# Ledger of designs, part 31: peptides against a protein of PDB entry 2Q3Z

Target 1, 272 residues: chain A of PDB entry 2Q3Z
Amino acid sequence: YVLTQQGFIYQGSAKFIKNIPWNFGQFEDGILDICLILLDVNPKFLKNAGRDCSRRSSPVYVGRVVSGMVNCNDDQGVLLGRWDNNYGDGVSPMSWIGSVDILRRWKNHGCQRVKYGQCWVFAAVACTVLRCLGIPTRVVTNYNSAHDQNSNLLIEYFRNEFGEIQGDKSEMIWNFHCWVESWMTRPDLQPGYEGWQALDPTPQEKSEGTYCCGPVPVRAIKEGDLSTKYDAPFVFAEVNADVVDWIQQDDGSVHKSINRSLIVGLKISTKS
Target 2, 254 residues: chain A of PDB entry 2Q3Z as posed
Amino acid sequence: YVLTQQGFIYQGSAKFIKNIPWNFGQFQDGILDICLILLDVNPKFLKNAGRDCSRRSSPVYVGRVGSGMVNCNDDQGVLLGRWDNNYGDGVSPMSWIGSVDILRRWKNHGCQRVKYGQCWVFAAVACTVLRCLGIPTRVVTNYNSAHDSNLLIEYFRNSEMIWNFHCWVESWMTRPDLQPGYEGWQALDPTPQEKSEGTYCCGPVPVRAIKEGDLSTKYDAPFVFAEVNADVVDWIQKSINRSLIVGLKISTKS

## One batch from the design tools (peptide; aimed at target 1 N144)

Design b2_p17_2_s2 (made by RFdiffusion4, then SolubleMPNN; from b2_p17_2, 9 letters changed)
Fold by OpenDDE base, seed 3:
Structure b2_p17_2_s2 (fold): chain B 272 residues (1-272), chain A 17 residues (1-17)
Amino acid sequence: as target 1 above (272 residues)
Amino acid sequence: KEEELLKSLEQRPVGWK
């Protein structure tokens, strides 16, 4: 995991799984230095450098910092996300072939956010950074990945009598979503939660006021321990949320229906 | 065809169908 510089990232849909080659490039010239710059411009360092530096021996702390800093939300982070197919003022998320160019662009432009990323780009850059910092990390893909916005473990759709989605369409299911899993001990938790920890650098929801996610033990998600820090309910929902349709009838009544056709979650992990 | 392939790699909502 730490030593592999080239790999594959899974994309597409549950029915049509695809992959692309990706150069993580964690050992390429200057990449480690860029990762250190990333740490030195994080909000916690800017607030209290001594405290931040003293905590960098903790992969839990570093992982959470990296999760927040790979996206440019709330800070001088690396990537700006965009999903509306309007990428003309930057680089299309689909054009990237590796993390190295992204990180170099970020540094070379004075830590200005790079345009643009989507989930696999965020995950891949996070994977590179974490590997540079000596944390074993892999990219994970989850098909039919839920984005729960209100922490109720449900994806709720409001529909008219014709089945058309109404409202702001805030809650949704991605065809696929990527994040990372990092290997670390969890001395901040009860025994038994060492091992793979999920971290999500794609800006989806705020955690403690910052667009970051994790680390949360993969075991906790598997066992349904939603009290486990960090962000267990959100990550759990990504792979386990139930889908509910609120269907408005012609008479003005509302019917609640469990949508069994939308099955959330099909997670695959990579070996590299 | 290459553009279609690239579009197939984009993230997009599926629950709105």
Scores: peptide ipSAE 0.381, ipTM 0.841, DockQ to the pose 0.425
OpenDDE base, seeds 1, 2, 4, 5: peptide ipSAE 0.370, 0.371, 0.373, 0.380; ipTM 0.835, 0.837, 0.837, 0.841; seed 5 fails the geometry check

Design b2_p17_2_s3 (made by RFdiffusion4, then SolubleMPNN; from b2_p17_2, 11 letters changed)
Fold by OpenDDE base, seed 3:
Structure b2_p17_2_s3 (fold): chain B 272 residues (1-272), chain A 17 residues (1-17)
Amino acid sequence: as target 1 above (272 residues)
Amino acid sequence: SEEELLKSTIQKPVGYK
């Protein structure tokens, strides 16, 4: 989880699992230096360098910073996400084969955002950075991964009488989604939450005003302890959200229907 | 199609179901 530089990232769906090889390259020349630059350009450092540096001994703090800095939302972060299949002014997310080129491009262009990433690219870069910083980290893939936007643990679809989705659906389920799990103690929590912590660097929702997510104990998610910082409800929803259809009839009436055909969440952790 | 979505290596929203 720290020493492995090459691995696989899983994509596709639960029924059709695919994988791609990925070079994490955490020990390649200059990569550690780039990771340190990433820390030195984060908003917390720019606001109060002394406070930021004093907290870098905490993998909880560092993990949260990295989650925010791997995406370029709100800061000088590494990657710009794009999902509309229009990648002509950059590199297609599907073209990347490792984290090293991405990080080097970012650094070499004055910490300008790299175009483009999708979930596995964000996760892979975060994995590289965290490993560089000595935090055991693995990429995980969750199939039928929910994106809950209003923290109610539901994915809600609005449908007409024919079952057709109405309007721009904000809440959604990804065919797959990738994030990372990092091993750390949690002295900031009650005893028992040490171990794997979920971190999600894909810019999906803001946490305390920044597009970042976690760390949250995997145990907390499994046990349904949604009071556990950080972002337990969001991560819980990614793997456990219920799906609800609001079906509007011609007469204006609305019928609530639990969608049992859309089963959220099938998480696969990597071995290395 | 549903099959195309299920086989996708591109991250996409799950469609109608």
Scores: peptide ipSAE 0.326, ipTM 0.856, DockQ to the pose 0.553
OpenDDE base, seeds 1, 2, 4, 5: peptide ipSAE 0.323, 0.317, 0.307, 0.313; ipTM 0.855, 0.854, 0.850, 0.853

Design b2_p17_2_s4 (made by RFdiffusion4, then SolubleMPNN; from b2_p17_2, 9 letters changed)
Fold by OpenDDE base, seed 2:
Structure b2_p17_2_s4 (fold): chain B 272 residues (1-272), chain A 17 residues (1-17)
Amino acid sequence: as target 1 above (272 residues)
Amino acid sequence: KEEELLKSTEQRPVGYK
């Protein structure tokens, strides 16, 4: 979780699981220095360097900073996400084979955002950075991963009487989604939540005003304790959301239907 | 088409069916 520089990341779908090799490269030349630069350009450091530095002994604090800085939303972060198959002005997310080139490009271009990433790229870069900083970290893949936008633990679709999707398709389920789990104690929480913590660097929802997510105890998600910081409801929904169809009839009546054909969540945690 | 999408290594939305 710290020493392994090469591994596999799972992709595809629940029915068609795939994997790719990935070079995390946390010990390659200059990578640690780049990780330190990442910390030194984060908004909290720029606001108050002394305070930020005093908190860097906390893996909880550092994990949250890294989650925010791996994406370029809100800051001088590493990666710009793109999902529309229009990657001609950058590098296709599917072309990356490791974190090292991404981090080097970012640093060498004055901390300019690298184009482009998708979930596994964000997760892999976060994994590299966290490992560089001495935090045991692994990439996690969740198939049929929900993106709950209104914090109700549901994925809601609006349909007409014929079952056709109506209106904006804002809420969604990813075929797969990747994030990281990091091992740390949680002195900021009640006893029992030490261990693996979920962190999600893909910019999906804002947490306390920043596109970041976690750390949240994996145990809390498993046990349904949504009161634990950070972002427990969102992470819980990624793996457990129910899918609801709101079916509007011609007379204006609305029928609620649980969509049992769409099962959210099939999580795979890597072992290296 | 649906099967090809499910076999894709790209992250894509599903569930609009």
Scores: peptide ipSAE 0.442, ipTM 0.887, DockQ to the pose 0.574
OpenDDE base, seeds 1, 3, 4, 5: peptide ipSAE 0.426, 0.440, 0.441, 0.428; ipTM 0.883, 0.886, 0.885, 0.882

Design b2_p17_3 (made by RFdiffusion4)
Pose (drawn by RFdiffusion4):
Structure b2_p17_3 (pose): chain A 254 residues (1-148, 151-160, 170-248, 256-272), chain P 17 residues (1-17)
Amino acid sequence: as target 2 above (254 residues)
Amino acid sequence: SDDWRQEYPVGDPRIPS
């Protein structure tokens, strides 16, 4: 989770899982410096640099800023999202085989966002950043499935959608800032929309808090709960509707 | 295919079977 520089990112579908190899490259030349730069341009550093550097004692603080800076609403984030099959301004999300070239591109262009990312690209870059800084991190994929004239599927078809697959990261740490028993894997989602409140979204939120439905636990628990849960009910006339099943075959490299 | 790696909303006909 710290030292291995290549891994797998799972894509495809719940029935046909694809394992896409990836070069996280966290110890490649210039990557650590780029990661320290990423921290020093984060909005909290601009607001209060002395406090920002002091807070870097915490993997909760750093994990939040690190993952949060990958797809940042501010112009100094690492990547820009796009899903319309129109990637001519820059580089397709399906082209990358690693996080390194994106990070270097980002540094060389005045810390401007690199076009383009999708969920697994953001998650892959977040893994590189956090593994470089020493926070044990893994990329995770969740699969969702539809069964087909449903209004539900129409609403979605024609960025908090429910996708065929969605990726995020999990990082390992204690949570002295929370009630006891929430140490361990924390979910961090670097995909784009920081929207409800706060400097960043989403996480870190303990995986256990998600499983337990304890959605008052910081940070951004409802956003992560929504990626692995959806409750759909029909009233033809009360009935459970399985036209959408969310939270299948959640996967990570062994 | 890139469609296997592309993100689509669930139920999109462009999703491979």

Design b2_p17_3_s1 (made by RFdiffusion4, then SolubleMPNN; from b2_p17_3, 6 letters changed)
Fold by OpenDDE base, seed 5:
Structure b2_p17_3_s1 (fold): chain B 272 residues (1-272), chain A 17 residues (1-17)
Amino acid sequence: as target 1 above (272 residues)
Amino acid sequence: SDLELEQYPVGDPRIPK
């Protein structure tokens, strides 16, 4: 009696593309109710319930709320991220096969964060929630995905004369990264930006004080219009950043080198 | 865990070149 929505999520690397089956399950029993709970525990609702509810007719507003609430950073969100291969006190990100179990665990444990997720888990849960709320959404995978931390559209590595990376390596390129694209109109922007909008629920950078990202028109990213809200420079950098090596020589001089071996961005999207 | 399925930084020493 319930139509289960199945799909695939792309993983691996640019050279070795893989995929896994995923049960989004947006129409399974109780999932819509959990999605509504997610909205009712978001910081904006807690601050002003009336204002929050009045804005839920906007997929732009709802999309931004969901991107923030799928991660547990700064709020009572769903998932805690972990990337150090030490998952013994929770569930390995690689063990999940669908969004339903994650959402049920979150709700059944009093909206306590679920351990653990990585990018595709965040994206998949966001996809489920957005679909539940009537927003057409798909998961997107980007190989060699950049994380630009200082909004300069570059990934910068500092290296010694032997090519060894120095410093904290705060900026990096992921082997792959997943986020979602949702279909919506953008009455808050100039005409022409309706269509697919990128949203990124993985906690990477703060947007207006919260770990959330988007929505930003895919068209804006494609055309390089970085003035569009929300978070166009960050999303643009994920798929288009240049890589620069700053090489310190023995005499203390620094040489700038464009790293042509690290090509950022290979995006794969499904039609649905 | 299968590192080939994990998200990791390019150049991660855990992943053989």
Scores: peptide ipSAE 0.409, ipTM 0.862, DockQ to the pose 0.513
OpenDDE base, seeds 1, 2, 3, 4: peptide ipSAE 0.377, 0.400, 0.402, 0.406; ipTM 0.850, 0.858, 0.858, 0.863

Design b2_p17_3_s2 (made by RFdiffusion4, then SolubleMPNN; from b2_p17_3, 7 letters changed)
Fold by OpenDDE base, seed 4:
Structure b2_p17_3_s2 (fold): chain B 272 residues (1-272), chain A 17 residues (1-17)
Amino acid sequence: as target 1 above (272 residues)
Amino acid sequence: SDKELTQYPVGDPEIPK
């Protein structure tokens, strides 16, 4: 989880699982330096360098910073996400074969956001950075991954009387989503939550005002302790959300129906 | 295919009849 530089990232769909090789390259020349630059340009450092540096011994703190800095939202982070299949002004997310090129591009262009990434790219870069910083980390893929936007642990579809989805914007389920899990103690939590912590660098929802996610104990998610920081409800929903259909009838009444045809969450953790 | 490697919203599951 720290020493392995080559690995696989799982993609595709629940029915058609695919994987790609990925060069994490955490030990390649200059990568550690880039990771340190990443820390030095984070908003917390810019606000109070001394405080930021004093907290870098905490994998909880660092993990959260990295989660935020791997994406360029809200800061001088590494990657700009794009999902509309228009990548002509950058690099297609599918073109990346490792984290090294991404990080080097970021640094070499004055910490300008690299175009473009999707979840596995974000996760992979985060994995590289965290490993560089000595935090055991693995990439995780979750198929049928829910994106809960209102923190109610549901993916809600509003439907007309014919069952057709209404509205331009709705909560959604990804065919797959990737994030990372990092091994760390959680002195900031009650005892027992040490171990794997979920971190999500893909900019999906803001956490305390910043596009970051985690760390949250995997144990907390498994046990349903959604009060556990950070972002337990969101991560929980990614793997456990129920799908609900709100069906509007002609008379204006709304019927709630649990959609059992789509099961959220099929998590694959890599062992490296 | 590229589609299989990219993220996309899953299809709309039909309401059970």
Scores: peptide ipSAE 0.405, ipTM 0.806, DockQ to the pose 0.402
OpenDDE base, seeds 1, 2, 3, 5: peptide ipSAE 0.403, 0.402, 0.400, 0.397; ipTM 0.786, 0.787, 0.785, 0.795

Design b2_p17_3_s3 (made by RFdiffusion4, then SolubleMPNN; from b2_p17_3, 5 letters changed)
Fold by OpenDDE base, seed 4:
Structure b2_p17_3_s3 (fold): chain B 272 residues (1-272), chain A 17 residues (1-17)
Amino acid sequence: as target 1 above (272 residues)
Amino acid sequence: SDDELTQYPVGDPRIPK
């Protein structure tokens, strides 16, 4: 998980799983230096360099910083996300074949955000950075991945009497979503939560004011311990949310219906 | 195709794919 520079990232849909090769390239020339620059431009460093540096021995701290810095939201992060299929003023997310070019572009342009990324790009770059920093990390793909905006563990759709979705909510189910899992101890938690930790660098929701996510123990998610920092409810919902349809009738009445046709979560972890 | 590999919301009948 640290040594492998090339791997596969799974994409597509639950019914049609696809994968692409990806060059993580954590050992390529200059990549480690770029990762260190990433740390040196993070908001915590800018606020208090000494404190930030003193905490870089903590994979928990570093992981959280990286999850925030891989996206350019709120900081001088690496990637700008875009999902509207208009990528003419940058690079299409589908064009990337590895993390190296992205990181080099970022650095070479004065830590200017690279256009553009989607989930697998964010995850892959995060994976590269974390591996560079010695943290065993793998990319994870979750099909039918929920984006829960209010931490109620539900994806709620409002529908009219004809079943048509009404309104524009940020809550949704992605055909697939990628994040990373990193192996680390969790001295900041009660014993037993060491192991794989989920981190999500795709800017979906703010965590403590920053677009970052995790680390949260995979064990906590599996056991339903949603009080465990960081962002357990959100990550839990990504893989376990129930879908609820609120069907509004013409008379104004609303009927709650559990949508059993939309099954959230099919997680695939890479072996490398 | 590239389109098939992009992220998109599911469950919304107004959105293709």
Scores: peptide ipSAE 0.390, ipTM 0.796, DockQ to the pose 0.503
OpenDDE base, seeds 1, 2, 3, 5: peptide ipSAE 0.388, 0.380, 0.377, 0.372; ipTM 0.790, 0.789, 0.778, 0.777

Design b2_p17_3_s4 (made by RFdiffusion4, then SolubleMPNN; from b2_p17_3, 6 letters changed)
Fold by OpenDDE base, seed 1:
Structure b2_p17_3_s4 (fold): chain B 272 residues (1-272), chain A 17 residues (1-17)
Amino acid sequence: as target 1 above (272 residues)
Amino acid sequence: SDLELTQYPVGDPRIPK
């Protein structure tokens, strides 16, 4: 998980699982230096360099910083996300074949955000950076991945009497979503939460005011312990959210219905 | 299509079932 530079990332849908080869390239020339630059331009360093540097021995701290810095939201981060199929002023997310080119472009353009990424690109770059920094990391794909925006562990759809979704979808289920899992101890938590920790660099929700997510113990998610930092409810919902339909009738009445046809979560972890 | 390889909301009308 640290030494492997080439791997596969899973994409597609639950019914049609696909994969692409990806060059993580954590040991290629100059990549480690770029990762160090990433740390040196993070908001916490700019605010208090001494404090930031003193905390870099903690993979928990570093993981959270990297989660925030891989996206360009709120900071001088690496990637700008885009999902509207209009990529003419940049590089299509589908064009990337590895993390190295992305990181080099970012650095060579004065830490200007690289256009564009989607979840697997964010995850792959984060994986590269974390591996460079000595943190065992793997990319994870979750099919039918929920995005809960109001922290109620539900995906809620408003529908008319014909079952048609009304209004703009705030909450949604992605065909797939990628994030990373990193191996680390959690001295900041109760015993037993060491091991794989979920980190999500795709800007979805703010955590403590910044678009970042995790680390949160995979074990905590499996056991439903939502009290564990960081962002346990959000990550839990990605893989476990229930789907509810609010069906409005012609008479103005609203009926709550549990949607059992939409099953959230099918997580695949890679071996390398 | 390229769209099928990207992220999209489940049930997106642009994607064939």
Scores: peptide ipSAE 0.485, ipTM 0.907, DockQ to the pose 0.532
OpenDDE base, seeds 2, 3, 4, 5: peptide ipSAE 0.449, 0.408, 0.445, 0.476; ipTM 0.863, 0.791, 0.868, 0.902

Design b2_p17_4 (made by RFdiffusion4)
Pose (drawn by RFdiffusion4):
Order: C-alpha cells, then sequence, then structure tokens
Structure b2_p17_4 (pose): chain A 254 residues (1-148, 151-160, 170-248, 256-272), chain P 17 residues (1-17)
C-alpha cells in the first residue's frame, strides 16, 4: 500500500470485470517534489500557510488535501473531468497507463489542470500522491447495474450520477478526531464536485461509518454512502424496484 | 440529515480501457 509502484484498477462491469494495470510511480524522479508542490498551492496554504504546514502532521488533513487537490474546483487542481467522448483538447482518460505523466504535465503548465480525467484517473493520481507521502492507499472500484422502460434509467441516461462503475481510494490511518473505533480504512473520493460545504470533497470518511450508516461522521459521509447504496421503491397500487442495483463487486488488488 | 442528490445527464457510463 506504500511501496509497490504498479497495481490494478478494475473497470468494465460487475459481470465482466477488467483489470487495467497501472503505474502509480510514486518514487519516480520529481514525483515527491511535485507532491510537496501540490500541498504548497492548496487553498488552505494560501489562507494560512503556517497553519497548513502545522496540520501536515495529520494523515486526515493530508489525505483530505491530497485527494481533494486532484480534481479541485479551483483552477490549481491536477485534473479536469469529461465524459462526453470528446477529448480532443487534450488526452483521453482511457489512454493513460500511469499517474506520473499527468503529474509532470500538471507541474510544467503552472499547476493547471490536465485534460482529461474520469473517476479511475482521479483515483489513480490520488493513490500516487498519497503513497508518495507515505499514507497507505489503495484504489477501489464499485460496480452498479441496471435492468431494463424505466423512468429511473431515463432520468440518468438523458455529475453525481450512478455509473456502470465508479472508483475512489481508501487510505489507512487512526481517527483521533472522531469517536473511538474508526481507525483503519478511510474513503477518499477525488471525483469533481465539491458542492455541499467545505474546501474539499469527499472524505476521508471511515469505511466502517459507511457500512454502519453513521452518516454524521466527518468527512462527507453521505456522498460515499450514496455511491454504494440506493433505495428504490415502486408504487403501482409499495414495492422494492430492482431496476437499479448499486454497490456490487467492490474490488481492489490483492 | 443531508441527502445526496443524484442527477441525470447524457450517459450512465464511465469509459473503460
Amino acid sequence: as target 2 above (254 residues)
Amino acid sequence: SFTVTKYGGGTMFEDSS
């Protein structure tokens, strides 16, 4: 979770899982410096640099900033999202085989966002950043499935959508800032929309808080709970509707 | 309690390599 520089990012579908190899490259030349730069351009550093550097004692603070800076609403984030099959301005999300070239590109262009990312690209870059800084991190994929004239599927078909698959990262740490017993894997989601409140979204939120439905736990628990849960009910006339099943075959490299 | 609002769009697919 710290030292291995290549891994797998799972894509495809719940029935046909694809394992896409990936070069996280967290110890390649210039990557650590780029990661320290990423911290020094984060909006909290601009607001109060002395405090920002002091808070870097915490993997909660750093995980939040690190993952949060990958797809940042501010112009100094690492990647720009796009899902319309129109990637001519730059580089397709399906092309990358690693996080390193994106990070170098980002540094070389005045810390401007690199076009383009999709959920697994953001998650892959977040893994590289956090593994470089020493926070044990893994990329995770969740699969969702539809069964087909449903209004539900139409509403979605035609960025908090429910996708065929969605990726995020999990990082390992204690949570002295929370009630006891929430140490361990924390979910961090670097996909784009920081929207409800706060400098960043989403996480870190303990995986246990998600499993337990304890959605008052910081940070951004409802956003992660929504990626692995969806409750759908019909009223033809009360009935459970399985036209949409969310939270299947959640996967990571062994 | 806060509830996440899910939105429609143009597709339900993440591109796959």

Design b2_p17_4_s1 (made by RFdiffusion4, then SolubleMPNN; from b2_p17_4, 12 letters changed)
Fold by OpenDDE base, seed 3:
Structure b2_p17_4_s1 (fold): chain B 272 residues (1-272), chain A 17 residues (1-17)
Amino acid sequence: as target 1 above (272 residues)
Amino acid sequence: MKKVEYVGGGNIFQPVA
């Protein structure tokens, strides 16, 4: 989880699992320096360098910074996300084969955002950075991954009498979503939450005003402890949300139905 | 599940009624 530079990232769907090879390259020349630059351009450092540096001994703090800095939302972060299949002014997310080229491009262009990333690209770059900083990290794929936008642990769809979705789709379910899990102690929490911590660098929702997510103990998610910082409800929803259909009838009445045909969450972890 | 709008590696799915 620290020493392995080559690995696989799982993609596709729950029914049709795919994988791609990925070069994390955390030990390649110059990558450590780039990771340090990433820390030195983060908003917390720019606001108060001394305070930021004093906290870099904490993998909890560093993990949260990296989660925010891998995406370019809110800061000089590494990657710009795009999902509309219009990648002509950059590199298609599907074209990347490793983190090294992405990080080098970012640095070489004056820490300007690299176009483009999607979830596995964000996760893979975060994995590289965290490993480079000495934090054991793995990429995780979750199939049928929910994006809860209103923190109610539900994915809600409004439908007409014909079952057609009405209005803007604020909430969604990904065929797959990738994030990282990092091994660390949690002295900021009650005992027993050491171990794997989920971090999500894909810009989905803001946490404390920044597009970042975690770290949150995987154990807390498994046990349903949603009070655990950071972002336990969001991560919990990714793997456990219920899908609710609000069906509006022709008479204007609304019926609530739990969609039991769609099961959210099927998490797989890499061994490398 | 129905694929909705998003293309690429990560696609958005919605349940079919």
Scores: peptide ipSAE 0.035, ipTM 0.664, DockQ to the pose 0.099
OpenDDE base, seeds 1, 2, 4, 5: peptide ipSAE 0.032, 0.029, 0.031, 0.032; ipTM 0.683, 0.657, 0.671, 0.679; seed 4 fails the geometry check

Design b2_p17_4_s2 (made by RFdiffusion4, then SolubleMPNN; from b2_p17_4, 11 letters changed)
Fold by OpenDDE base, seed 1:
Structure b2_p17_4_s2 (fold): chain B 272 residues (1-272), chain A 17 residues (1-17)
Amino acid sequence: as target 1 above (272 residues)
Amino acid sequence: MKKVKFVGGGNMFQPVA
C-alpha cells in the first residue's frame, strides 16, 4: 500500500462497475517536497507552527490535516471541486490520469487551487500524499453512497401523490463515491480500533469547522459505534443510511412508500 | 434510480417511485 505507485480506481455504478488506471506516483521526484509544503501551508501550522510540527508524528493528526488540505475549501488546499460540466477555465476532472501532475501544478502555481476535481481525484491525491508521508493508504469506492446532511442516518425523500419529489433535494445518493482508508493505530480511542481508518477529502460536510472527514475506524463503522471520532455518523451514513420515501397526500398526511427500499452502500477497496 | 444532479464521473441519484 505504500510502495505501489500505479493502480486502479473503481467508478461507474453498482450494476456497471468501471475502473481507470491511476498513477499515484508517491516516489516521483519532488513529490515528497510538495507533500511537506502542503503540511507547511495548513491552517494549523500558520496558527502555531511549533504545535503543528509536534503533532506530525501522529498519523491521526496528519490524516485529518491531509483530508482538509486536499480540497481548497477553507485553506490553500490542492483541488477545487466542480460538478456542473463547466470546466473550460481548467482541467476536466475526467481527464486526470495521476496525482503527480495535480500536485506539481499546485506547487508550481504558488499553492493555488487546481481546477478541477471530483471524489476520485480528491481520494487519489490524498492517497498519494498519505503514502508519501509513510501512511499505508488505499482508495475506496462506495456505490450508492449516501450524503446525509442532517446527521439523522436517513436519506429522506418526500413525494406527492403523483410520485414527484417535493422540496429541496438536499440529501442525495451518489452512483459512486471515493475516499481513502489508511492503516494506523488509534491511541486516542479504546483498544481494538487500530487498523483501517476512513478519511474523506471531498468537501461534503464540515467537521469542527473545516471541510475534512476522519480518521474514523472502519471497525467502528462496521459495528455501528457512532461515538468514535472523527465523523463516525457521517461515514456510517455513507455506507448504511436508511432510505425513506415519503408520500404526502392532498390532506397533508404523510405515509411511507411501500416500494422496495433503496440499498445504500457497496464498498470496494483497491487491491494495490 | 434517476440522475438528479451533477455531471461527470460521480452523479447524484434519487430513487425512482
Scores: peptide ipSAE 0.039, ipTM 0.713, DockQ to the pose 0.107
OpenDDE base, seeds 2, 3, 4, 5: peptide ipSAE 0.037, 0.037, 0.030, 0.034; ipTM 0.706, 0.695, 0.684, 0.692

Design b2_p17_4_s3 (made by RFdiffusion4, then SolubleMPNN; from b2_p17_4, 13 letters changed)
Fold by OpenDDE base, seed 2:
Structure b2_p17_4_s3 (fold): chain B 272 residues (1-272), chain A 17 residues (1-17)
Amino acid sequence: as target 1 above (272 residues)
Amino acid sequence: MKVVKFVGGNNMYQPTA
């Protein structure tokens, strides 16, 4: 979880699980320096360097910073996400084979965002950075992963009386989504929440005004404790959200149905 | 399910009618 520099990332779909090899390369030359630069350009450092530096001994703090800085939303972060298959002005997310080239490109271009990433690229870079900083970390893949947009733990689809999806109002589910889990103590929480913490660097929703997610105890998610910081409801929904069909009739009546044909969440954690 | 917005590696799906 710290020493392994090569691994696999799971992709595909719940029905057709695949994996790709990935070079995390956390101990390759210059990578530690790049990780330190990443910390030194984060918004909290720029706002108050002394305060930021004083908190870098906390893996909770560092994990949250890294979650925000791996994406370029709101800051000088590493990767720009793109999902529309138009990558001509950069590198296709599917072309990356490791984190090292991404981090080097970012640094060598003056901390300019690297084009482009998708979830596993974000997760893999976060994994590299966290491992480089001495935090045991693994990439996690969740199939049929929900993106809760309104914090109600539901994925809601709106239909007319003919069953036609009202696409502009309906939420979406990823075929797969990747994030990381990092091992750390949680002195900021009640006892028992040490261990694996979920962190999601893909810019899906803002947390406290920044595109970041976690750390949240995996145990809290498993036990349904949504009161735990950070972002427990969002992470819970990724793996457990109920799918609801709202059927609107012409007379204005609305019916609710739980869709059991699609099961949200099938999480695979790597062994190393 | 159909792909509505995202194409390529990972995709967001929406159920069809």
Scores: peptide ipSAE 0.146, ipTM 0.807, DockQ to the pose 0.100
OpenDDE base, seeds 1, 3, 4, 5: peptide ipSAE 0.095, 0.060, 0.032, 0.112; ipTM 0.780, 0.777, 0.695, 0.783; seed 1 fails the geometry check

